# Peptides against a protein of PDB entry 4J2C: the designs that were tried, part 51

Target 1, 107 residues: chain A of PDB entry 4J2C
Amino acid sequence: MEDPFFVVKGEVQKAVNTAQGLFQRWTELLQDPSTATREEIDWTTNELRNNLRSIEWDLEDLDETISIVEANPRKFNLDATELSIRKAFITSTRQVVRDMKDQMSTS

## One batch from the design tools (peptide; made by RFdiffusion4, then SolubleMPNN)

Design b2_p18_2_s4 (from b2_p18_2, 10 letters changed)
Fold by OpenDDE base, seed 5:
Structure b2_p18_2_s4 (fold): chain B 107 residues (1-107), chain A 18 residues (1-18)
Amino acid sequence: as target 1 above (107 residues)
Amino acid sequence: MEKYEEIAKKLLERIKER
């Protein structure tokens, strides 16, 4: 039985950092249209959406693993502290993603 | 447990392909 969480957490964090950079550029391009081309806007938007979608997909799977552990505590070696950390990571990351998505949808 | 392993495998494979 392998625990994927550590590896996935690292990849999600990397994707979040990338998304935040893309989001910043996206915001800058929309704030000053004279510096923006449609090509760059489209590229940035697509890359951002792809990263956000990837993050959300990973979070869904991670959330499911937590549910399985909580339903079967004797089968896994995770304590309450570790589960709390994992839940907090998912919650906070979802919030970051949601904030970016909300701003994109209202732009 | 089987489902957990399946999710783990799928998830790791997805990450590996990135």
Scores: peptide ipSAE 0.474, ipTM 0.898, DockQ to the pose 0.786
Fold by OpenDDE base, seed 3:
Formats: sequence, C-alpha cells, structure tokens
Structure b2_p18_2_s4 (fold): chain B 107 residues (1-107), chain A 18 residues (1-18)
Amino acid sequence: as target 1 above (107 residues)
Amino acid sequence: MEKYEEIAKKLLERIKER
C-alpha cells in the first residue's frame, strides 16, 4: 500500500516556501507600484494563487487519507503519534495558506 | 483501503506532473 504522506509533505513544503517568496514579492510590488510592472504583478499574483491552490488540494487529499486511517485503525500501521503529526501538519499548513489568502483578499 | 490507495495514487500522480 502506498503511503503518500512523506512525499506530499515534501512537495507541500516546497510549495509553501515558494508561496511565501511570491507573497513577499507580491507585497513589495503592491507597496511600491513605481517598482512594479503590471506583468510582474499579474504573474506573481497568479503564481501565488496557483501554489496556494495546489497546497489546499493536497491537504484535502491528505486529510481524507487520515480519515480513512482513523476509520480503519487495524488495517494501517500508524500509531497515534504519527497521526497527530500528520494532523498537525495539515492544520498548521492550512493556517499558513489562510493567512496569505486573507491578506490577498484585503488588497 | 481501496479508497486510500486511489487517493494516494491520484495524489502522487498529480505531484509527479508538476
């Protein structure tokens, strides 16, 4: 049985790092329009949104896998500690995404 | 378990295509 979590966690973390970089640039561009081209603003915004969307989609799937494991504890070799780690990752990452989205929605 | 595997496969394939 394939356990996607370690792979997805890595990819999500990369996407988070990328998004944070894009978000910083996005903030800078909007803060000083004289240094920004419309093309860069649009590109940065789109790339940021795409990364955030990808993260959210991955988290949804991971969340579902956790639900399946919890519903079938005897079929999976995951203890409570590992489940907690996975849940914490999803929760914390969702918060990071939410924070960026909230700031984007108010600009 | 089947559902788990389906999700896992789709998820991994999606990531692979990025």
Scores: peptide ipSAE 0.520, ipTM 0.911, DockQ to the pose 0.774
Fold by OpenDDE base, seed 2:
Structure b2_p18_2_s4 (fold): chain B 107 residues (1-107), chain A 18 residues (1-18)
Amino acid sequence: as target 1 above (107 residues)
Amino acid sequence: MEKYEEIAKKLLERIKER
């Protein structure tokens, strides 16, 4: 049995970091149109959206793995603490993504 | 269990291809 969570968590965190950088640039570009090209705006926007979508996809799959573990506790060696950590990661990461998406949708 | 493994494999494959 393979536990993907650790690897996925790391990749999601990298994607979050990338998204946050892109989001910052996105904000800067939109706040000062005189210094922004349409090409950079489009590129940044697309990259940001792609990263966020990727994160959301991973979180959905991770969330399902948690549900499976909870439904089959004897098949897995995850205790309540580990499950809580995993759930917290998903919840907090979803919040980070949501915050960026909310700001993008209102701009 | 099988579903878990399926998801795990797909996740890892997706990540590998990024």
Scores: peptide ipSAE 0.515, ipTM 0.910, DockQ to the pose 0.793
Fold by OpenDDE base, seed 1:
Structure b2_p18_2_s4 (fold): chain B 107 residues (1-107), chain A 18 residues (1-18)
Amino acid sequence: as target 1 above (107 residues)
Amino acid sequence: MEKYEEIAKKLLERIKER
Protein backbone atom coordinates (compact mmCIF):
# COMPACT_ATOMS: atom_id res chain seq x y z
CA MET B 1 0.00 0.00 0.00
CA GLU B 2 1.38 3.37 -1.06
CA ASP B 3 1.64 6.24 1.42
CA PRO B 4 2.11 9.46 -0.53
CA PHE B 5 2.10 11.85 2.38
CA PHE B 6 5.80 12.20 3.11
CA VAL B 7 6.75 12.93 -0.49
CA VAL B 8 3.80 15.22 -1.10
CA LYS B 9 4.36 17.11 2.14
CA GLY B 10 7.88 17.92 1.04
CA GLU B 11 6.77 19.07 -2.38
CA VAL B 12 3.96 21.18 -0.94
CA GLN B 13 6.40 22.81 1.46
CA LYS B 14 8.69 23.67 -1.44
CA ALA B 15 5.74 25.07 -3.37
CA VAL B 16 4.75 27.20 -0.37
CA ASN B 17 8.27 28.62 -0.18
CA THR B 18 8.19 29.37 -3.89
CA ALA B 19 4.80 31.02 -3.57
CA GLN B 20 6.01 33.17 -0.69
CA GLY B 21 8.91 34.36 -2.80
CA LEU B 22 6.61 35.14 -5.69
CA PHE B 23 4.21 36.90 -3.34
CA GLN B 24 7.02 39.08 -2.04
CA ARG B 25 7.99 40.03 -5.58
CA TRP B 26 4.34 40.64 -6.46
CA THR B 27 4.07 43.02 -3.52
CA GLU B 28 7.27 44.82 -4.53
CA LEU B 29 6.09 45.31 -8.09
CA LEU B 30 2.79 46.79 -6.96
CA GLN B 31 4.41 49.03 -4.35
CA ASP B 32 6.95 50.53 -6.77
CA PRO B 33 5.55 50.82 -10.29
CA SER B 34 8.80 52.40 -11.52
CA THR B 35 10.50 49.02 -11.16
CA ALA B 36 7.64 47.04 -12.65
CA THR B 37 6.77 46.05 -16.18
CA ARG B 38 3.39 44.74 -17.19
CA GLU B 39 5.06 41.55 -18.36
CA GLU B 40 6.72 40.88 -15.02
CA ILE B 41 3.56 41.68 -13.08
CA ASP B 42 1.56 39.29 -15.25
CA TRP B 43 4.21 36.58 -15.07
CA THR B 44 4.59 36.87 -11.31
CA THR B 45 0.84 36.90 -10.75
CA ASN B 46 0.27 33.87 -12.94
CA GLU B 47 3.15 31.90 -11.44
CA LEU B 48 1.92 32.70 -7.96
CA ARG B 49 -1.65 31.65 -8.74
CA ASN B 50 -0.44 28.46 -10.41
CA ASN B 51 1.63 27.54 -7.37
CA LEU B 52 -1.25 28.23 -5.01
CA ARG B 53 -3.64 26.17 -7.13
CA SER B 54 -1.17 23.30 -7.22
CA ILE B 55 -0.86 23.35 -3.45
CA GLU B 56 -4.62 23.42 -2.97
CA TRP B 57 -5.06 20.47 -5.30
CA ASP B 58 -2.48 18.42 -3.43
CA LEU B 59 -4.07 19.30 -0.10
CA GLU B 60 -7.49 18.19 -1.33
CA ASP B 61 -6.11 14.81 -2.35
CA LEU B 62 -4.25 14.41 0.93
CA ASP B 63 -7.37 15.36 2.84
CA GLU B 64 -9.32 12.66 1.04
CA THR B 65 -6.71 10.04 1.94
CA ILE B 66 -7.08 11.03 5.59
CA SER B 67 -10.84 10.64 5.36
CA ILE B 68 -10.40 7.15 3.95
CA VAL B 69 -8.00 6.19 6.72
CA GLU B 70 -10.38 7.50 9.36
CA ALA B 71 -13.23 5.51 7.85
CA ASN B 72 -11.12 2.34 7.78
CA PRO B 73 -8.79 2.51 10.78
CA ARG B 74 -8.17 -1.23 10.99
CA LYS B 75 -6.92 -1.41 7.41
CA PHE B 76 -4.22 1.20 7.98
CA ASN B 77 -1.39 1.27 10.49
CA LEU B 78 -1.41 5.03 11.02
CA ASP B 79 -1.79 6.00 14.66
CA ALA B 80 -3.70 8.95 16.06
CA THR B 81 -0.54 11.03 16.39
CA GLU B 82 0.37 10.67 12.73
CA LEU B 83 -3.18 11.48 11.64
CA SER B 84 -3.13 14.60 13.80
CA ILE B 85 0.16 15.68 12.25
CA ARG B 86 -1.25 15.22 8.77
CA LYS B 87 -4.43 17.12 9.57
CA ALA B 88 -2.47 19.94 11.15
CA PHE B 89 -0.24 20.22 8.10
CA ILE B 90 -3.22 20.52 5.78
CA THR B 91 -4.99 23.05 8.00
CA SER B 92 -1.96 25.27 8.50
CA THR B 93 -0.95 25.13 4.85
CA ARG B 94 -4.46 26.02 3.73
CA GLN B 95 -4.34 29.04 6.00
CA VAL B 96 -1.04 30.21 4.50
CA VAL B 97 -2.47 29.86 1.00
CA ARG B 98 -5.70 31.61 1.96
CA ASP B 99 -3.82 34.56 3.42
CA MET B 100 -1.94 35.11 0.17
CA LYS B 101 -5.09 34.68 -1.91
CA ASP B 102 -7.00 37.15 0.24
CA GLN B 103 -4.30 39.78 -0.18
CA MET B 104 -4.19 39.24 -3.92
CA SER B 105 -7.96 39.58 -4.26
CA THR B 106 -8.04 42.86 -2.33
CA SER B 107 -5.15 44.54 -4.19
CA MET A 1 -8.39 0.67 0.06
CA GLU A 2 -8.83 0.80 -3.68
CA LYS A 3 -9.83 4.45 -3.60
CA TYR A 4 -6.90 5.28 -1.34
CA GLU A 5 -4.45 3.58 -3.66
CA GLU A 6 -5.95 5.31 -6.67
CA ILE A 7 -5.57 8.74 -5.10
CA ALA A 8 -2.08 7.96 -3.86
CA LYS A 9 -0.86 6.78 -7.24
CA LYS A 10 -2.32 9.71 -9.13
CA LEU A 11 -1.00 12.18 -6.59
CA LEU A 12 2.51 10.74 -6.72
CA GLU A 13 2.49 10.74 -10.50
CA ARG A 14 1.42 14.38 -10.54
CA ILE A 15 4.27 15.25 -8.18
CA LYS A 16 6.80 13.36 -10.29
CA GLU A 17 5.76 15.28 -13.38
CA ARG A 18 6.61 18.63 -11.83
Scores: peptide ipSAE 0.529, ipTM 0.914, DockQ to the pose 0.768

Design b2_p18_3_s1 (from b2_p18_3, 8 letters changed)
Fold by OpenDDE base, seed 1:
Structure b2_p18_3_s1 (fold): chain B 107 residues (1-107), chain A 18 residues (1-18)
Amino acid sequence: as target 1 above (107 residues)
Amino acid sequence: SLEERYEEIKKKYLERLK
């Protein structure tokens, strides 16, 4: 059976990189108001939030695939090592998203 | 079923890559 995890993982990684770029810009805009317009701040904030939401959605799907595989280990033929890697990816990515969201919520 | 759900997720993201 074809494994969709690699597909979603790739998309998530790209979205994370995009979000990090937007987050950096967001930080810069807030730190130096002389270079920032409210319009750019709003745009950047919205784009960032949208990207983060997209990531979170994909992570939910990834998490579900893991649950499905764990419920039927023999059918999918994934070993414990691979499952561990997948779980680690989800956990670490969620942490990255959480860190950005936490900083945004306090600003 | 879980199998059906797995296939749905698979299809969803394969379509996204098109």
Scores: peptide ipSAE 0.290, ipTM 0.819, DockQ to the pose 0.833
Fold by OpenDDE base, seed 5:
Structure b2_p18_3_s1 (fold): chain B 107 residues (1-107), chain A 18 residues (1-18)
Amino acid sequence: as target 1 above (107 residues)
Amino acid sequence: SLEERYEEIKKKYLERLK
């Protein structure tokens, strides 16, 4: 059975890259109000939140796929190393999202 | 079933690629 993890991972990575760019802009806008409009701040904030939400949603699906694979590992031919890599990706990505969300919530 | 759910997720993201 084909494993969709690589597809989801790719989409998550793209969303993370987008979010990181938006987050950087978000911080810049807040650091220098003279160069920031309320409209851009709002747009950037909303786009950032949307991307973060998208990532979180995909991570839930990734978690579910891992659970399904672990329920019948022989069907999917994944070894412990690959599963570890996948779990690490989810964990680290969640941390990246959490860090951005934490900074946004305190600003 | 778990298999059905897996296929749903698979279909969802494969369609996203297209």
Scores: peptide ipSAE 0.301, ipTM 0.823, DockQ to the pose 0.799
Fold by OpenDDE base, seed 2:
Structure b2_p18_3_s1 (fold): chain B 107 residues (1-107), chain A 18 residues (1-18)
Amino acid sequence: as target 1 above (107 residues)
Amino acid sequence: SLEERYEEIKKKYLERLK
């Protein structure tokens, strides 16, 4: 049985990188209206939100896999260290997403 | 079952590799 976690993790990491780029642009557009068009603001905002939503969805699946593994550890043969790494990844990634969302919600 | 759900997630994301 191949572990799907690394696949999802990879997808999440790519999406995070994309989101961070979009967030940077989003911030720049709002900080300097002279360089911003409404079209780009709207596009950037929508793309960013979509990416963040995608990440959150994947994190939910990752979190579920953790629960499944913990419910039947013999089946999946993951040690405590790996499980901790996975949990840490989910937690830290959720924090990254939350930080961006918090800044967007206040703007 | 939990096993079935795990396989569903596995299948879902393995498809993304294509």
Scores: peptide ipSAE 0.296, ipTM 0.821, DockQ to the pose 0.840
Fold by OpenDDE base, seed 3:
Structure b2_p18_3_s1 (fold): chain B 107 residues (1-107), chain A 18 residues (1-18)
Amino acid sequence: as target 1 above (107 residues)
Amino acid sequence: SLEERYEEIKKKYLERLK
């Protein structure tokens, strides 16, 4: 059975990069209203939220694959090191998403 | 089954990358 984790991980990282760019722009727009239109603020906010939601969805799938592997480790032939790396990726990525969401919600 | 769910996830993301 082929491992889908690397595929999902790649998609997550791409979405994270996009979200980080959008978040930076979102911050800039709010910090200097003279350079911001309501349309751009709304667009940026919506795109950012969509990306964050996409990331969270993919992370849930990644987490599920880990659970499946752990339920039958011999079948999937993953060592402890790789499993640790995958878990760390999910944890750290969730933290990145959470930080952005927290800043958006408290504004 | 867990295996079926695993394949489902695999299929979903392979399709996304196409």
Scores: peptide ipSAE 0.296, ipTM 0.821, DockQ to the pose 0.814

Design b2_p18_3_s2 (from b2_p18_3, 9 letters changed)
Fold by OpenDDE base, seed 2:
Structure b2_p18_3_s2 (fold): chain B 107 residues (1-107), chain A 18 residues (1-18)
Amino acid sequence: as target 1 above (107 residues)
Amino acid sequence: SLLEKYEKIIEKWKKRQE
């Protein structure tokens, strides 16, 4: 079986891509109201929020695994490089989510 | 234990892959 971290990482990455697409559409809809219906705006907004929430949920679990590994290095065979990569992924992904959320909250 | 907690997370992830 695959390392569950990588499985979730893949899911998060897919969700991020989806969210970014939705965010782009969301931005376009707001920039040109003449081409936007309220229904599409609402749908896009909701889908985007759902995706972002899903990502955040997964990141919480991923972040927790980091803490577990660091607290029990004898139980998990992960070197410093891999751990750093995992931490970086979580940090950068949180930033991506935060950026989208910030823009949504100010609009 | 922390290991048990990790295992729970693993199980959650496994279920989502089904």
Scores: peptide ipSAE 0.053, ipTM 0.625, DockQ to the pose 0.790
Fold by OpenDDE base, seed 4:
Structure b2_p18_3_s2 (fold): chain B 107 residues (1-107), chain A 18 residues (1-18)
Amino acid sequence: as target 1 above (107 residues)
Amino acid sequence: SLLEKYEKIIEKWKKRQE
């Protein structure tokens, strides 16, 4: 059995980077309507939401794997340090997503 | 078992990577 955690982690990281770029553009478009088209706003908003949703979906699976491994870390050859790193990644990523979602919902 | 549950998740991820 191969542990796919690092693969999904990489995908999440890429999605976060993409989302952050889209979020920046989203902010710029809303702050300067004279240079923004409704089409670009809609596209950017949609792409951003899709990325955020993808991240959240992956984080749920990652969180589930942690729960399974944490129940018996020796069985899966993962020590407390590795589990802490994985949990920290999920927690921090959720916070990043939440921050963007909060700003989108209040704009 | 816990292993079986983890394997199910792995299989889901494999499908997504295809």
Scores: peptide ipSAE 0.062, ipTM 0.637, DockQ to the pose 0.799
Fold by OpenDDE base, seed 3:
Structure b2_p18_3_s2 (fold): chain B 107 residues (1-107), chain A 18 residues (1-18)
Amino acid sequence: as target 1 above (107 residues)
Amino acid sequence: SLLEKYEKIIEKWKKRQE
């Protein structure tokens, strides 16, 4: 069986980078409305939310693969170090998403 | 089985890449 974890990880990382850029613009638009059109605000907000949802969906799948691997360690041949790296990635990425969502929910 | 579940996830990911 192939291991698609690294592929999805890359996609998540790309989505995080995109989201961070969108989030920065989102904050700028809200801080100075004179520099913003309603169209840009709406577009930025929607794109940001879409990216965050995409990340969350992928993280759920990644987390599920962790559970599968842990239940069958011999079959997937992953050592404890690699598993820890994968878990850390999921945890830290969820925190990044949560931080952005928390700030958006207060606006 | 857990393996089959993993395979389903793989297929889902592959489909998104198309």
Scores: peptide ipSAE 0.067, ipTM 0.637, DockQ to the pose 0.823; fails the geometry check
Fold by OpenDDE base, seed 1:
Structure b2_p18_3_s2 (fold): chain B 107 residues (1-107), chain A 18 residues (1-18)
Amino acid sequence: as target 1 above (107 residues)
Amino acid sequence: SLLEKYEKIIEKWKKRQE
């Protein structure tokens, strides 16, 4: 069986890419009102927020698995290096999401 | 327990992949 962490990691990565695309469009729409309709702005904003929320939800689950593994190191065959990689992924992804959210909140 | 939680997370992930 494939490690479920990697499955979710892949989903999160795809969602991040999608969010970044939506964020770019969101920025463009706000910078050039002549090319923007309120409907497109709302759609883009909602899609972006939904993606970000989905990512955050998955990261919570991923983060919980880290805690579970750390509490039971003998049951799960994960070495310190792999655990560190997983933690780094969660941390860096949260930062990416936070950066987009911060920019959205100041607009 | 934490182990039970992990199992539940795994099952949830499996369902999402179906």
Scores: peptide ipSAE 0.071, ipTM 0.647, DockQ to the pose 0.819

Design b2_p18_3_s3 (from b2_p18_3, 8 letters changed)
Fold by OpenDDE base, seed 4:
Structure b2_p18_3_s3 (fold): chain B 107 residues (1-107), chain A 18 residues (1-18)
Amino acid sequence: as target 1 above (107 residues)
Amino acid sequence: ELEKRYEEIKKKWLERLK
């Protein structure tokens, strides 16, 4: 593909969706211990953490590309609207990850 | 050099995704 950023964005979004599903299950398991096994709790927790870590790693690279482009936008010929979309994606994704991590750390 | 770093990141992505 000509724009790997778009592909990486898709991978991040997929990981976010996966994490959100795992997070939902994680909350359900902790909310109703009678239906939760330690094995599923551990698996869900680990998978969730792995997904969040993966997202954070990709966001670092994505964020760096944004920083580079913002330092010299004319050189990279990125449309201002596209740059805004990319920046917003990183910001919002970080917030989503942060919210999940915050809830996990307080449980 | 910013352009070089940018290309390095892109290359890394392409290598991962191919």
Scores: peptide ipSAE 0.531, ipTM 0.906, DockQ to the pose 0.736
Fold by OpenDDE base, seed 2:
Structure b2_p18_3_s3 (fold): chain B 107 residues (1-107), chain A 18 residues (1-18)
Amino acid sequence: as target 1 above (107 residues)
Amino acid sequence: ELEKRYEEIKKKWLERLK
């Protein structure tokens, strides 16, 4: 495989979906403490944070590859359309992660 | 070197995903 970007993208998307599910559960647990144990809250919170960290780690590498290509495009075989898709993915994913992190920080 | 760094990242990804 010459360009595993799309595979990493898929892994990030999977992690985002997992995080969103955990975030939803996290929200539900905090909205009704009578049905929530501290253990489940802690577990959910930790799993959510782990997933978010995993996403952020991959986004750093993905973002770096974009920066490298844009710094010296003559060395790489990526057209403007593909670069735009990759940049859009990184930007939108960062926003999704940031939104969840912001809500966790303020709760 | 930028190209080398790019390849390092790709290699890391491939190793993780194999």
Scores: peptide ipSAE 0.522, ipTM 0.904, DockQ to the pose 0.778
Fold by OpenDDE base, seed 1:
Structure b2_p18_3_s3 (fold): chain B 107 residues (1-107), chain A 18 residues (1-18)
Amino acid sequence: as target 1 above (107 residues)
Amino acid sequence: ELEKRYEEIKKKWLERLK
């Protein structure tokens, strides 16, 4: 079976970029209410949350694959470098998501 | 068991990405 990890990684990266754009707009709308309609705020907020949830869903599966590989490295034949790259991606992406969520929860 | 779970996740991904 082929390894689709890199494809999923790419889709997560795209979702992160989309979320960051939405987050920036969300911040702008809240910083200047005179230029913001409630409709756009609600739309932006909902789209942002949807993207973040999508990312978190994929990160859960990605993280589980890492845990499985680490439990039996000989069986899955991933070298240490690739495993480190995958782990780093999950860790850094979780932090990016967390930062956006933290700011949203305090607004 | 672990291998089975790993393959299940991969299968799910492949189906979504099809």
Scores: peptide ipSAE 0.524, ipTM 0.905, DockQ to the pose 0.834
Fold by OpenDDE base, seed 3:
Order: C-alpha cells, then sequence, then structure tokens
Structure b2_p18_3_s3 (fold): chain B 107 residues (1-107), chain A 18 residues (1-18)
C-alpha cells in the first residue's frame, strides 16, 4: 500500500462512529441516572475519552502529512482535489470531536 | 527533512494497519 491515507481515514471514521455511540449512551446515562450504575457511567466516559483521544492523535498525523505535501507539492503525487478532500475530512472530523468534548466539559 | 517525516508517518500507519 503506497498511500494508506484512505485506510487511516476509514479507521478514523470508524472511531468517530464508535465515539458517537458512546456519546449517545453517555448522554442517556446522565439524563436518567436510574438507567445505569456509576460503573457504567465511568466505563462509558473512559471509553469515549479514549476514542476521542485516538481520533485526535490520527488527525494530527493526517494534518501533518497535508502540511508536508503543501510545503513541497512536487515531491508528492497528490492533486489539488485529493488535498481538498483530505483537508475537508480533517476539518469536519475535528468539529465533530470538538462538539462532543465541549458537551462533556459542560456536563 | 519533510519527505523523510512523511514516510515515517506512512510507515507508522502501515505497521498499525498490518
Amino acid sequence: as target 1 above (107 residues)
Amino acid sequence: ELEKRYEEIKKKWLERLK
């Protein structure tokens, strides 16, 4: 595999889906404490944070690769369209993560 | 060296995804 970006992108998307599921459960547990134990709340919170952290780590690497390509495009076989797709993915994913983190910090 | 760094990141990804 010469360019694993799209695979990493897929992994990040999967992690986002997982995080969103955990976030939904987290929200449910906090909205109605009678639905679960403190143990489930803690587990859900930790798993959610771990997933978000993993996503953020990958986004940093993805973002760095884009910065490198843009610094010297002649050295890399990526056209403007592909770069735009990659940048858009990072931007939108960061927003999704930020939204969840913001809600968690204000709970 | 930016190109080297780029390859390092790719290598890391490939190892993880292997």
Scores: peptide ipSAE 0.523, ipTM 0.905, DockQ to the pose 0.786

Design b2_p18_3_s4 (from b2_p18_3, 7 letters changed)
Fold by OpenDDE base, seed 2:
Structure b2_p18_3_s4 (fold): chain B 107 residues (1-107), chain A 18 residues (1-18)
Amino acid sequence: as target 1 above (107 residues)
Amino acid sequence: SLEERYEEIKKKVLERQK
């Protein structure tokens, strides 16, 4: 069976791309009320939040897999380089989510 | 165990891909 990390990574990346698109639209709607409807604002906001939560949920699983691998390295045969790459992905993705959430919380 | 938890995550992920 394939490494589940790569599967989840793909899912996370798709969700990030979707969230970024929604976030852009979200900012546009809030910056120009004349072109925004309450319905679209609400829909966009909800979809964005749902995507962000989905990402965070997946990152929790990914983070747990890292901890598991580090606790039993002989079982999984992942070298330090691969682990660093995985950790970097989680860290950078969390930052992307945090940046969007921070901007949403101040609006 | 940690291995069991890993398999649970793996199973969950694989189920989503089906």
Scores: peptide ipSAE 0.251, ipTM 0.795, DockQ to the pose 0.929
Fold by OpenDDE base, seed 4:
Structure b2_p18_3_s4 (fold): chain B 107 residues (1-107), chain A 18 residues (1-18)
Amino acid sequence: as target 1 above (107 residues)
Amino acid sequence: SLEERYEEIKKKVLERQK
């Protein structure tokens, strides 16, 4: 059975990088209104939220794949180490997303 | 089944890649 995890992981990583860039710009725009237009703020905010939502959606799929593997470990060629790596990726990525969302919600 | 769901996720991912 083909393993889709690496594909989604790559997409999530790209989305995280994009989100972090957008978040940085978002922060800069809000910290210095003289350099910001409402249009750019809105665009950046929307793009950021869309990326974060995309990440969360992909993480749910990844989480489901782990649950499936754990339900029948012998069917899959994944050892405990690989599963731990995958779980750690999901957990750490969720934390990154949560941190950005928390800062956005308090602004 | 769980395997069917796994295949669905795989198909979804593959479609997104193309």
Scores: peptide ipSAE 0.245, ipTM 0.789, DockQ to the pose 0.909
Fold by OpenDDE base, seed 1:
Structure b2_p18_3_s4 (fold): chain B 107 residues (1-107), chain A 18 residues (1-18)
Amino acid sequence: as target 1 above (107 residues)
Amino acid sequence: SLEERYEEIKKKVLERQK
């Protein structure tokens, strides 16, 4: 059976990198309004939110795959190390997303 | 079933890559 986890993980990693860049720009625009247009602020904010939602959706799928694998380990044959890596990736990525969302909600 | 759900996730991921 083909393992889709690596594909989704790659997509999440790209989305995280994109989000971090957008978040940095978002911070800069709000930090110095003289260098910002309303259009760029709105665009950046929208793109950032879209990326964060994309990440969260993928993390839900990844989390579900973990549960499915653990329910039938014989079928999927993932060792404990790989399973731990996958769980850690989900946990750490959720934290990264949460940090950005927290800062956006207070601005 | 859980297997069917896994295949659904797999399917949409593969389709997205096309």
Scores: peptide ipSAE 0.235, ipTM 0.786, DockQ to the pose 0.864
Fold by OpenDDE base, seed 3:
Structure b2_p18_3_s4 (fold): chain B 107 residues (1-107), chain A 18 residues (1-18)
Amino acid sequence: as target 1 above (107 residues)
Amino acid sequence: SLEERYEEIKKKVLERQK
């Protein structure tokens, strides 16, 4: 693929889906400790954090690509609409990550 | 340069997809 944004976007979306599943399980385990082993809690927590970290790192790369494109928009042939879509994706995804992290930090 | 950085990111991403 010529445009790396779409590739990373796909990876981020997969990681978000994985994180959401792990977050759901994490919530269930903490909600009913009688159904949870320490091993599963630790594994779920670790996997969730790893996924969130991966997403955050990818978002930094995506954000950098946007900055590069904005520095020379004519060279990269991206219109304002596409640029807005990319920015919106980063913003909304960061919010999703932040929401999960906030809930994890308060538990 | 900005272009070089863009290519670095592109290369990194494409390598992960292999």
Scores: peptide ipSAE 0.242, ipTM 0.788, DockQ to the pose 0.865

Design b2_p18_4_s1 (from b2_p18_4, 11 letters changed)
Fold by OpenDDE base, seed 1:
Structure b2_p18_4_s1 (fold): chain B 107 residues (1-107), chain A 18 residues (1-18)
Amino acid sequence: as target 1 above (107 residues)
Amino acid sequence: MEEKYEKIKNKWLERKKK
């Protein structure tokens, strides 16, 4: 069976890029209230949070698959290198999400 | 656990079709 991990990875990466753009706009709106409307702030915040939630959801699935593979590696065609790549992707992505969430919660 | 893996994988495959 085909390994569709790359599909999820790609979608997560797209969501991260989108979130980063929204986060940048979010910060700009907060830095200069004269250029911001309540509507745009709300929209930007909502879109940002939606993307972050989507990412976190996919990361949960990715984490689960890793746990399953590690429980019985002989049944899966994933080597240690691939598992490391996947783990690194999850870890780094979670950090990116956390950084944005932390800044949003402290604003 | 294998069933869960396949369920997740299939979910991803369905997403690929979109």
Scores: peptide ipSAE 0.417, ipTM 0.865, DockQ to the pose 0.821
Fold by OpenDDE base, seed 5:
Structure b2_p18_4_s1 (fold): chain B 107 residues (1-107), chain A 18 residues (1-18)
Amino acid sequence: as target 1 above (107 residues)
Amino acid sequence: MEEKYEKIKNKWLERKKK
């Protein structure tokens, strides 16, 4: 049975990078109104939120798979080290997302 | 549980194909 974890990890990482770029632009637009149009602000905000939502969705799936594996680890042929790596990825990614969301909520 | 796992994995595999 193929393990597609690396696929979702890659997609999440891409989404994080995209979100970070959008977040950067979002902050720039809010900091310098002379360079900001309402259209770009709205677009950037929406795209950022969409990317963050996509990441969170994938993280939920990752959490679910981990829970299932932990219920029967031998069946899925994943050792404790690999599970720890996956958990760490989820935790760190959630933190990155949370940091951006926190700043957006206080703007 | 296993069915749900496979469902998620299949979703990821489809993403790989794209």
Scores: peptide ipSAE 0.470, ipTM 0.878, DockQ to the pose 0.752
Fold by OpenDDE base, seed 2:
Structure b2_p18_4_s1 (fold): chain B 107 residues (1-107), chain A 18 residues (1-18)
Amino acid sequence: as target 1 above (107 residues)
Amino acid sequence: MEEKYEKIKNKWLERKKK
């Protein structure tokens, strides 16, 4: 297999879904302390941060690969359409991550 | 840069094997 991009994309998508679920729970726990234990808050917070960090790391690698491909597009045999799809994925995913991080930083 | 690209791809390929 020449292009394992779909592997990392799938993992990022899964991590995003997981992060969104954790973020929702994180929000609920902080909004109603009577329903929250310190243990669950800590666990949820740590898992959320870990997922977000994992996503960001993969996005950095994805972005780097795009930069390398664009430096020599013919060699890497990726057409403009595929590159656009990958760029869009990175951009949209970064926005989702940024939104969660922004809300966490204001709490 | 090409070496870096291959390193990244190899990392992804290793994930696929899991």
Scores: peptide ipSAE 0.459, ipTM 0.875, DockQ to the pose 0.756
Fold by OpenDDE base, seed 3:
Structure b2_p18_4_s1 (fold): chain B 107 residues (1-107), chain A 18 residues (1-18)
Amino acid sequence: as target 1 above (107 residues)
Amino acid sequence: MEEKYEKIKNKWLERKKK
């Protein structure tokens, strides 16, 4: 059975990197209004939110797959080590997303 | 349960193709 987990992991990591870049720009725009237009702020904010939403969607799917595997581990041939790696990835990624969202919500 | 897993996997595989 092919396991395309690496595909979604790669997509999530790409989205995280993109979000972090957008977040940095978002911060810069808000800290120095003289270099920013309302249009750029809005665009950056929307793109950032879209990336964060994409990440969260993929994390939900990852959580679901983990739950399914843990309900019948033998059927899906995933060992404890691999499951731990996936869980750790989800946990760390959620933390990164949460940090950005928390800062955006208080701006 | 298993059907849901396959649907998710297929979604990921479609991304790989693009």
Scores: peptide ipSAE 0.450, ipTM 0.872, DockQ to the pose 0.738

